# Designs tried in a protein design run: peptides against a protein of PDB entry 3V4L. Part 92

Target 1, 386 residues: chain A of PDB entry 3V4L
Amino acid sequence: GQPLAKDKVALLIGNMSYWEHPKLKAPLVDVYELTNLLRQLDFKVVSLLDLTEYEMCNAVDEFLLLLDKGVYGLLYYAGHGYENFGNSFMVPVDAPNPYRSENCLCVQNILKLMQEKETGLNVFLLDMCRKRNDYDDTIPILDALKVTANIVFGYATCQGAEAFEIQHSGLANGIFMKFLKDRLLEDKKITVLLDEVAEDMGKCHLTKGRQALEIRSSLSEKRALTDPVQGAPCSAEALVRNLQWAKAHELPESMCLKFQCGVHIQLGFAAEFSNVMIIYTSIVHKPPEIIMCDAYVTDFPLDLDIDPKHANKGTPEETGSYLVSKDLPKHCLYTRLSSLQKLKEHLIFTVCLSYQYSGLEDTVEEKQEVNVGKPLIAKLDMHRGL

## One batch from the design tools (peptide; made by RFdiffusion4, then SolubleMPNN)

Design b2_p14_2_s4 (from b2_p14_2, 9 letters changed)
Fold by OpenDDE base, seed 2:
Structure b2_p14_2_s4 (fold): chain B 386 residues (1-386), chain A 14 residues (1-14)
Amino acid sequence: as target 1 above (386 residues)
Amino acid sequence: KPPVQGAMGQIKLE
């Protein structure tokens, strides 16, 4: 019969905005496009940008809570990384220079924990360099892995080599995602799909002699990312998993704010990633006596580190939101919240209306406080361990 | 041809 997944869960991490290391660009587009493809494959996807060491550990722990017997687990990482002694290390955005194994997440440790969950399939897609870190002489004592015939590694590059992004004037994929995205929806055994991606990458004149895909697999069964999910959740654990994922992807409902002057504002929300949300405001009703009015958002929680200079922009692109701008309403003011994982409390902020009456020179202001609870990933309380 | 940048996984040598 066709293989069935009990469920399908993916964690996608894209690290770009490094503190002590070169900034990247490709992970933004790569995580976004991969998220949309995996959703078409009925994956429950958590997509996270720019995580610290602590935030990466918590994201992995929450991902492991979604894993159970016969579940398909997929981990994608795009960012800085290294490989020492056959162990792959993902580099957090707060990693020191030089970084060491103690500042990084070991993929083989995550694999061990996934094997304890009796998963149906474990897929690792590692879009990072695999050069040795000569500043880290630590030999990790890894516990012996269980013999499971369900592991697939897709490395964007060969051992000891670099992974590359394409220098473009606009948004572009990394090299690995550029070829992966064209085949990811194919109903093929995952190792056959990755082998076809390796052939496509090998034909590219940009990557020839610089980057080649490496596949490591113990996968004994014909498992595909297209394999159907087993029907309605019949276990308490499956219901809990579905509720946890749904909570992490619930947007605040759009609100209509009414001011004393008779102006009505629509306040709306859009998800770019599980930890990135766009707030937008629009004037939906204005009395004729009011000649000018603007609605801006302010007084955000300090944990979000929002620079007011980057808030209340006339376009999504001016906030750094290039991917979801087509799906947003036009003629709004836009604010991008990029660090929802840092939110310890409810998202409370102020909507301020500035307006002028016909025949009065003075600008009038009205304010309303808005509480939207914990949006998206902030519902998982990733910080409860500090 | 668009240039390829070695980006992901670079160690900044001091």
Scores: peptide ipSAE 0.087, ipTM 0.692, DockQ to the pose 0.114; fails the geometry check
Fold by OpenDDE base, seed 3:
Order: C-alpha cells, then sequence, then structure tokens
Structure b2_p14_2_s4 (fold): chain B 386 residues (1-386), chain A 14 residues (1-14)
C-alpha cells in the first residue's frame, strides 16, 4: 500500500538579519515559498524569521512536541551555517563573531531527538554554508544515532562549500530553493525528488563549480512528501498536536473600532510568517464634517522592538512586507510586527485616530486601546523559561 | 573583523 504519514510537521527557519554577520535576503522568500508548498502537501508548517539562539532552541523544542510515532518531520533552515566533523551548525541571528558550537544549533542533536519520537520520516533541508569554522575547535561527542532508516538530508551545497543567494535588486530565491520549489510537489520518493533537484541545479551556469546539492540518506522505504496523512486524529496526542499547531496560526479577528467623532476604523491582521504579522487600518466610515482622518497604531509592547518610523506605512512594501501585499486590502496604513516570538504578554496597542473638522485648523486625536491576545506563534510562549 | 566563515555567498548576476 502507499505509505501513510500519521501527521506531517515542518519547522522552517530563515535567518537574515544577523547582528554580527552579513545580512541575507533569500531566506525571506525561501521560507515563504516553501511554507506555501508544504501547506499544499498537508504539512503543519511553523515558519519563523530571524531567531536568536534561545528562540531557535525553543522553536525546535516546540517542533519536537509535534513529533510522534509515524509523523513526518521536516526541518528547513536558511541562513549562515557551518559544518565541523560532519556536524551541521545553524547560526542564530545573535551569534557572536566569531561564533562557536555553543552559540549554534547542531542539526545532528535535533536528529537524535527526532529519532526518540519514532518519526516516520526525518527530512533536513539545509540551505546554509558547509565550510569548516576554524574558530570552533570543539569536537562534539555525539551519541550514536539509532538505525531508523528514515533520514534524508538535502544540503544546498557540498561538504566544505558555500551556499549562495543571487544578488538581485529585488527579492529572489536562494539557489537551492529556486530548484527545489519546482519539484517539491512531485509524487516521488524524497531522495528521487532531491536527486532531480540536484540535476537541475547542476545545469545552472551560475552554480557550476560553486554549489552542488548533496543528498545524504538512510531512507529504506519509498516515502514522499506527498504521502497522505492518516485519517481523523484518533489519539489524544494527535488532537493536542492539532490544537497546538492551530493556536500557533490563529490570527486575531478583524475588528471595527468606533470613535466618538463617528469615524469607524477597520482593524485587520494578516500572517506573513508564524512570527510576522501585518496590522492594517482603514477608514470605513467618516462623517462629512471630518475632512481628513488617519488611524495610527502605537504603544506596542516593548518586547516587539517596533520602531515607530517603520509603522503606519501607506504600503505593505514600505514596512518590508513584499510577499503578502497582494492579499492585503488597499488604501490602509500598514505595520509589520516581525518579532512575535518575543511577545510575553497579550498584544495590547493603541489605535490613535487623528482627524480634522471642516473649518477648524487644529487636529483632534481620539485613542482606543486594543487587546488582541497572543497572535500566531506568541501562543506557544516560546519564551517560557525567561 | 575576521572573514565570516559559513556566510552564504552572493552570486552577482552579470
Amino acid sequence: as target 1 above (386 residues)
Amino acid sequence: KPPVQGAMGQIKLE
């Protein structure tokens, strides 16, 4: 019979905004496009941008809680990384310069923990460099991995090599994702799919002699990312997993705010990633005596580190949101919350209506506080322990 | 700063 997944869970991490390292661009598009493809494959996807070491650890821990016997686990990482002694290290955005293994997440440690969950398939897609870090002399004594025969690594590059993004004026995929996305939906054994991606990448003149996909697999079974999820979650654990994932993807409901002046504002929310939300405001009703009015969002929780200069933009693109702008309503003010993982409390903020009456020179302000609870990933309390 | 090892490279489109 066709293999069945008990469930399918993916964690996608894209690190770009490094503090002490060169900034990247490709992970933004790569995580977004891969998220949409994996959702079409019935994966429960957590997509996270710009994680610190602590936030990456917690994201992995939450991912591991979603894993169980016969579940397909996929970890994708795009960012800086290195490989020492056959161990792959993902570099958090807060990693020092130079970074070491103690500042980074070891993929083989994650694999060990996934094997303890008796997963049906473990897929690692590592869009990072695999050069040795000469500043890290640590030889990790890894415990022997279990012989599970269900492991697949897709490395964006060969051992000791760099992975590349295309220097474009706009948004572009990394080299690996550019080829992976075209085949990801194919009903093929995952190792066959990745081999075809490797062939496609090998035909690219840009990567010839610079980057080649490496596949490392122990996968003895014909398993595909297209393998159907087993029907109705019959176990309490499957219900809990579904509820946890659903909580991490729950947007606040759109609301209509009514001001004393008779202005009505629509406040709406859109998810770009599991930790990135766009807030948008629009004037839906204005009394004729009010000539101008704008609805600004302000007074965000300090944990979100929102620069007011980047809030309340006339376009999503001016906030740095280029991916979801087509799905957003037009003629709003837009604010991008890019660090929802940092939110310890409820998302409380102020909607400030600034307006002018016909024949009055003075601007009037009305304010309403809005509590939207914990949006998206903030429901997982990724900071439980600080 | 020392060269960042493990940095994702940039390919210039010529």
Scores: peptide ipSAE 0.098, ipTM 0.769, DockQ to the pose 0.748
Fold by OpenDDE base, seed 1:
Structure b2_p14_2_s4 (fold): chain B 386 residues (1-386), chain A 14 residues (1-14)
Amino acid sequence: as target 1 above (386 residues)
Amino acid sequence: KPPVQGAMGQIKLE
């Protein structure tokens, strides 16, 4: 019969905004596009940008809680990385220069933990460099992996090589995602799909002799990302998994704020990623005696590190939101919260209405505090232990 | 600074 997945879960991490390393651009687009494709494949996707070491560890731990017997697990990483002695290390945004194994996440350690969950399929898509780090002399003594015959690695590059992004004047994929996205929905064994992606990448004149896809697999069964999820969640564990995923993707409800002056504001929320939310405000009713009014959001929790200079923009693009702008209401003020994983408390902020009456020169302000609880990934308390 | 080992390379489209 066709293989069935008990469930399908993906963790996608894109690190770009490195503190001590070159900033990247491709991971933004790559994580977003891959998220949308994996959702069409009935994956439960957690998508995270710009994680510290601690935040990456917690994201992996939460991902491992979603894994169980016969579940398909997919880990995608786009960012800086290295490979020492066949061990792949993902580099967090806060990693020092030079970084070492103690500052990084070892993919083979994650694989070990996934094997303990008796997963149906383990897919790693590593869009990172695989050069040796000569500043890391650590030889990890990895325990022997179990013989599970269900592992697939897609490396964006060959051993000892670099992965590349294309410098374009706009949004562009990394080289790996550029070719992967065109085939990802195909009903093929995952190793066959990746082999076709490797052939397509091999035709790219830009990367010829610089980057080639490497496939490493022990997959003995014909498993595909298109494999159907086994029907209604029959187990308590499947219900818990569904609830955990739902918590990580629950947006605040849109609300209508009413001010004493008779102005009504619509406050809305949109997810760009599991840790990135856009807040938008619009004037939905204005008394005729009020000639001008604007609705600003302010007084965010300090944990979010929101620069007021980047808040309350007339376009989503001015906030750095280029991907979801088409799906947002027009004629709002927009604020991008890019670090929801840092939120320790409820998201409480102030909506400030500034307005002017006809025939008065002075602006009047009214303020309302808004509590929207813990949005998206902030419900998982990924900061627990700091 | 030492060369960033493991940095993703950038290809400029000329």
Scores: peptide ipSAE 0.096, ipTM 0.761, DockQ to the pose 0.770
Fold by OpenDDE base, seed 4:
Structure b2_p14_2_s4 (fold): chain B 386 residues (1-386), chain A 14 residues (1-14)
Amino acid sequence: as target 1 above (386 residues)
Amino acid sequence: KPPVQGAMGQIKLE
């Protein structure tokens, strides 16, 4: 019979905005496109951008809580990385220069923890460089992995090689994701699918002699990403997993704010990623005596590190939101919250209405505080470990 | 043809 997954869970991490390292571009698009594809495959997807070491550890811990016996686990990483002695290290955005293993997450350690969950399938898709880090002289003593015969690694590049993005003036995929996305929905054994992706990449003149996909697998069964989820969650653990994932993806409800001047504002929310939310405001009713009227969001929690210069933009793109802009209402002011994982408290902010009456020179302001609770990933309280 | 940049994991060997 076709294999069944008890559930399907994916963690996607895209690190781009490095503090001490060259900034990347591809991870933004790659994580977003892969999220949408994996959702079509009935994966519960957590998608995270620009994580620190601590935030990456917490994201992995929360991902491991979603794993259980017979669950399919997929970890995707796009960012800086290295490989020492067959151990893959994902580099957090706060990693020093030079970085070492102590500043990075070891993928093989994550695999060990996934094997303890008795998962049905473990897929690692590593869109990172695999060069040796000569500044890291540590030989990690990894415990021996269990023989689970359910492991697949797709490396975007060969051992000792670099992974590449295509320089475009606009948004573009990394080379790996460019070929992976075209095949990801195919009902094939995951190793066969990745082999076809490797062939497609090998035909590309840009990658010839520079980047080739490497597949490492110990997969005894015909497992595919298309494998159906076993029906209604019958176990308490499956209910908990579903609730935990749902909790991490709950958006605030859209609000209609009414001001004393008779202006009505629609306040809306959209998820770009599990840790990235767009807030948008629109004027839905304005008295005719009010000639100018704008609704700004301000007074955000300091933990979110929101630059006011990038808030309240006339387009989503001016906030750095290029991906969800098509799904957003037009003619709003937009603010991008890119660090929801840092939110310790409820998201409380001020909506400031600035308006002018016909025949008055002075601008009037009205303010309303809004509490939307903990949006998206902020509900997981990834900070509770301190 | 767009240039390929080695983006991911550039250890600047100084």
Scores: peptide ipSAE 0.077, ipTM 0.703, DockQ to the pose 0.107; fails the geometry check

Design b2_p14_3_s1 (from b2_p14_3, 10 letters changed)
Fold by OpenDDE base, seed 3:
Structure b2_p14_3_s1 (fold): chain B 386 residues (1-386), chain A 14 residues (1-14)
Amino acid sequence: as target 1 above (386 residues)
Amino acid sequence: MEVKLVSTDPQLTK
């Protein structure tokens, strides 16, 4: 019969905003596009940008909680990385310069933990450099992996080689995602799909002799990312997993705020990633005696590191949100919350209405506190232990 | 537009 997945779960991490290392650009688009494609493939996708070491560990732990016998697990990483002694290390955004294995996540350790879950398929897509880190002479003593015959690695580059992004004036994919996205929906064995991606990369004049995909696989069965999920969740564990994933993707409901002056504001929320949310405000009703009014959001929890200079923009793009802007209402003020994984408490903030009456020179302010609970990934408490 | 490839290797910027 056609292989069935018990469920399909993906963790996508894109690290760009490094503290002590060069900033990247491609992971933003790559994680977003891959998220949308994997969702079309019935994957439960957690998509996270700019994680610290601690946040990456917690994201992996939460991902591992979604894994069980016969579940397909996919880990995608785009960011800085290295490979020492055949072990792949993902570099968190807070990694020191130089970084070592102790500051990084070892992919083979994650694979070990996935094998303990008796997963149906383990896919790693690693869009990172694979050069040796000469500042880390640590030879990791890895425990022997189980012989599960269900492992696929897609490395964006060859061993000891660099991965590249496209320097463009706008949004652009990394090299790997540029080719992967065109084939990802094909009903093919995952190793065959990746081989076709490798051929497409090899035909590209930009990448020829600079970057080539490496496929490492022990996959003995014909398994595809298109493999259907087994029907209704039949176990309590499957129900819990579905609820946990749904909880991590729950947006706050849109609110209609009413001010004493008679102005009504629509407050809305949109997910860009599992840890990135856009807040937007719009004036939906204004009394005729009010000539001007603006609705600002302010007083965010300190844990979110919201710079007021980047809040309340007239376009989503001015917040750094280029991907979801088409799905947002127009003529709002927009604020991008990019670090929802840091949110320890409920998202409480102030909506400040600034307005002017006809014939009065003075601006009036009214404020309303809003509690929207824990949005998206903040419901998983990924900061537990800080 | 010159499409330039940029390495994601942080070691090249040292």
Scores: peptide ipSAE 0.262, ipTM 0.791, DockQ to the pose 0.544
Fold by OpenDDE base, seed 2:
Structure b2_p14_3_s1 (fold): chain B 386 residues (1-386), chain A 14 residues (1-14)
Amino acid sequence: as target 1 above (386 residues)
Amino acid sequence: MEVKLVSTDPQLTK
């Protein structure tokens, strides 16, 4: 019979906005497209952008809590990285220049911890450079891996080689995701699927002789990303896992705010990623005596580092949201919260209404405080290590 | 438009 997964869990990390290193572009699109594809495959997906070392460690720990015997675990990383002595290092956005292994997450350490969970399948998709870091001569002493016949690595490039982005005037994938996305939904053994992706990349004149996929696998069984999840969670642990994932993906409910002047505002929320949310406001009712009115959001928690110059935009794209703009209501003001993992407390903010009456030159202002609790990933309290 | 590939290697800028 077709193998069953006890559950399917994915952690996707896209690092772009490096402090001390060149900024990337592809991880935004790559994480978003891969998230949507893995959701169609019934994966529980946590998608995170622009994580610090501490935030990456916590994201991995929360991912490992979702893993158990017979669960399929998938880790995708897009960002800067290196490979020393066959160990793959993911570079956090706050990594110093130069970075060392002590500033980075070792993928083989994560694999060890996944093997301790007795997972049914371990898939690593590493969309990073694999060049040696000449500033780090440390040979990590890693613990010996268990002999498990359930590991698959898809490296976007060969050992000692570079990964590439497509420089276009618009949004573009990295090279690996460009080919992976076309095959990811196929009902094939994961190593066969990745081999077909490698062939497609090798046939493309753009990528031929520049980037090639490397596959490393111990996978002895015919396991696919399409393998069905075992039916209703019967264990208390599986219920807790499902509840934890659901909490990390729960949006605030849409609100209708009523001001004293009789203006009604619709306040809505959309998820771009597990740590990125769009807030949008629209005027749904205006009394005829009010000639002009604008509704804007302000007074965000300082932990979110919201620049007011990037808040309350007339388009989602002006906030830096290019991916979900088609699914948003039109004629709103939009604000992008890109660092929800930093939120320690409830998301409390102010909706401010500025308006003018017919025949009065002075603008009137009304304010309403809104508490939406902990949205999305902020429910997992990723800050517990302080 | 000629599609240009750009390396993501942070060490190329050093």
Scores: peptide ipSAE 0.268, ipTM 0.792, DockQ to the pose 0.540
Fold by OpenDDE base, seed 4:
Structure b2_p14_3_s1 (fold): chain B 386 residues (1-386), chain A 14 residues (1-14)
Amino acid sequence: as target 1 above (386 residues)
Amino acid sequence: MEVKLVSTDPQLTK
């Protein structure tokens, strides 16, 4: 019969905004597009941008809690990385220069932990450089992997080689995701699908002789990303997993705020990623005697590092939100919260209405505090390990 | 538009 997945879970990490390293661009688009494709494949997807070492560790730990016997686990990483002695290291955004293995997450350690969960399939898609880090001669003593014939690695590049992104005036995929996205929905054994992606990369004049996909697998069964999820979650663990994932993807409900002046504001929320939310405000009712009226959001928790210069923008794009802008309402003020993983408390902020009456020169302000609880990934309490 | 490939290796930017 066709293999069944008990469930399908994916963790996607895109690191771009490095502190001590060159900034990347492709991971933004790659994580977003892959998220949408994996959702069409009935994956429970956690998508995270710009994680520190600690945040990456916690994201992996939470991902491992979602894994169980017969679950399909997919880890995607796009960012800086290296490979020493056949061990792949994902570089967090806070990694020092030079970084070492102690500053990075070892993919083979994650694989070991996934094997302990008795997963049905383990897929690693690593869109990073595989060049040796000459600043780290540490040979990691990794425990021996169990022989589980359910592992697939898709490396965006060959061993010892570089991965490339496409630089142009707009948003672009990385090289790997550019070809992967065209085939990801195909009902094929995952190793066959990746081999076809490798052929497509090899035929492209841009990538030929510069970047080639490497497939490493021990997959004995015909498993595909299209494999259906086994029916109703009958186990307590499956129910817990479904609830945990649902919590991590719950947006705040849209709110209608009423001010004393008779102005009504719609406050709305949109997810760009599991740790990235857009807040938008719109004036839905204004008395005719009010000539000017704007609704600003302010007084965010300090843990979110919100720069007021990037808040309350007239377009989503001015906040750095280029991907979800089509799905957002028009004629709002937009604020992008890009670090929801840092939120320890409830998201409490102020909506400030600034307005003028006809024939009065003075601007009047009214304020309302809004508590939206813990949005998206902030419900996982990724900080509870401190 | 010329599509430029740029390495994601931070070691090459030194």
Scores: peptide ipSAE 0.249, ipTM 0.784, DockQ to the pose 0.525
Fold by OpenDDE base, seed 5:
Structure b2_p14_3_s1 (fold): chain B 386 residues (1-386), chain A 14 residues (1-14)
Amino acid sequence: as target 1 above (386 residues)
Amino acid sequence: MEVKLVSTDPQLTK
């Protein structure tokens, strides 16, 4: 019969905004496009940008809680990385310069933990450099992996080689995602799909002799990313997994705020990523005696590190939101919350209405506090040590 | 527009 997945879960991490290392650009687009494709494949996708070491560890731990017997697990990483002694290390945004294995996440350790979950398929897509880190001579003592014939690695580059970004006048994919995205929806064994991606990359005149896809697999069964999810959640564990995933993707409900002056504001929320939310405000009703009014959001929790200079913008693009701007309402003020994983408390903020009456020179202000609970990934409390 | 490849290797910027 056709193979069935008990469920399908993906963790996508894109690290770009490094503190001590060169900033990247491709991971933003790559994580976003891959998220949309994996959702079309009925994956439960957690998508995270710009994680610290601690936040990456917690994201992996939460991902492992979503894994169980016969579940398909996919880990995608785009960012800085290295390979020492056949072990792949993902570099967090807070990693020191130089970084070492102690500052990084070992992919083979994650694989070991996925094998303990008795997963149906383990896919690693590693869009990072594979050069040796000459500043780290630590040989990790890895426990022996179980012999599971359900593992696929897609490395964006060869052993000891670099991965490349495309510098263009706009947003562009990394080299790996550029070719992967065109084939990802194909109903093929995942190793066959990746081999076709490798052939497409090998035909590209830009990457020929610079970057080539390496496929490392121990996959004895015909498993595809298109494999259907086995029906309704048939176990208590599957129900818990579905509820946990749903919590990490729950947006606040849109609100209609009414001020004493008779102005009505629509407050809305949109997800860009699991840790990135856009807040938008619009004036939906204004009394005729009020000649001008604006609705600002302010007083955010300090844990979110919201710069007021980047809040309340007339366009999503001015907040740094280029990908979801087409799906947002027009004629709003927009604020991008890019670090929801840092939120320790409920998202409480103030909506400030500034307005002017006809024939009065002075501006009047009304304020309303809004509590939207824990949006998206903030429901997983990733800031708490497990 | 000229498409340029840029390495993501942080060691090349030293």
Scores: peptide ipSAE 0.268, ipTM 0.792, DockQ to the pose 0.534

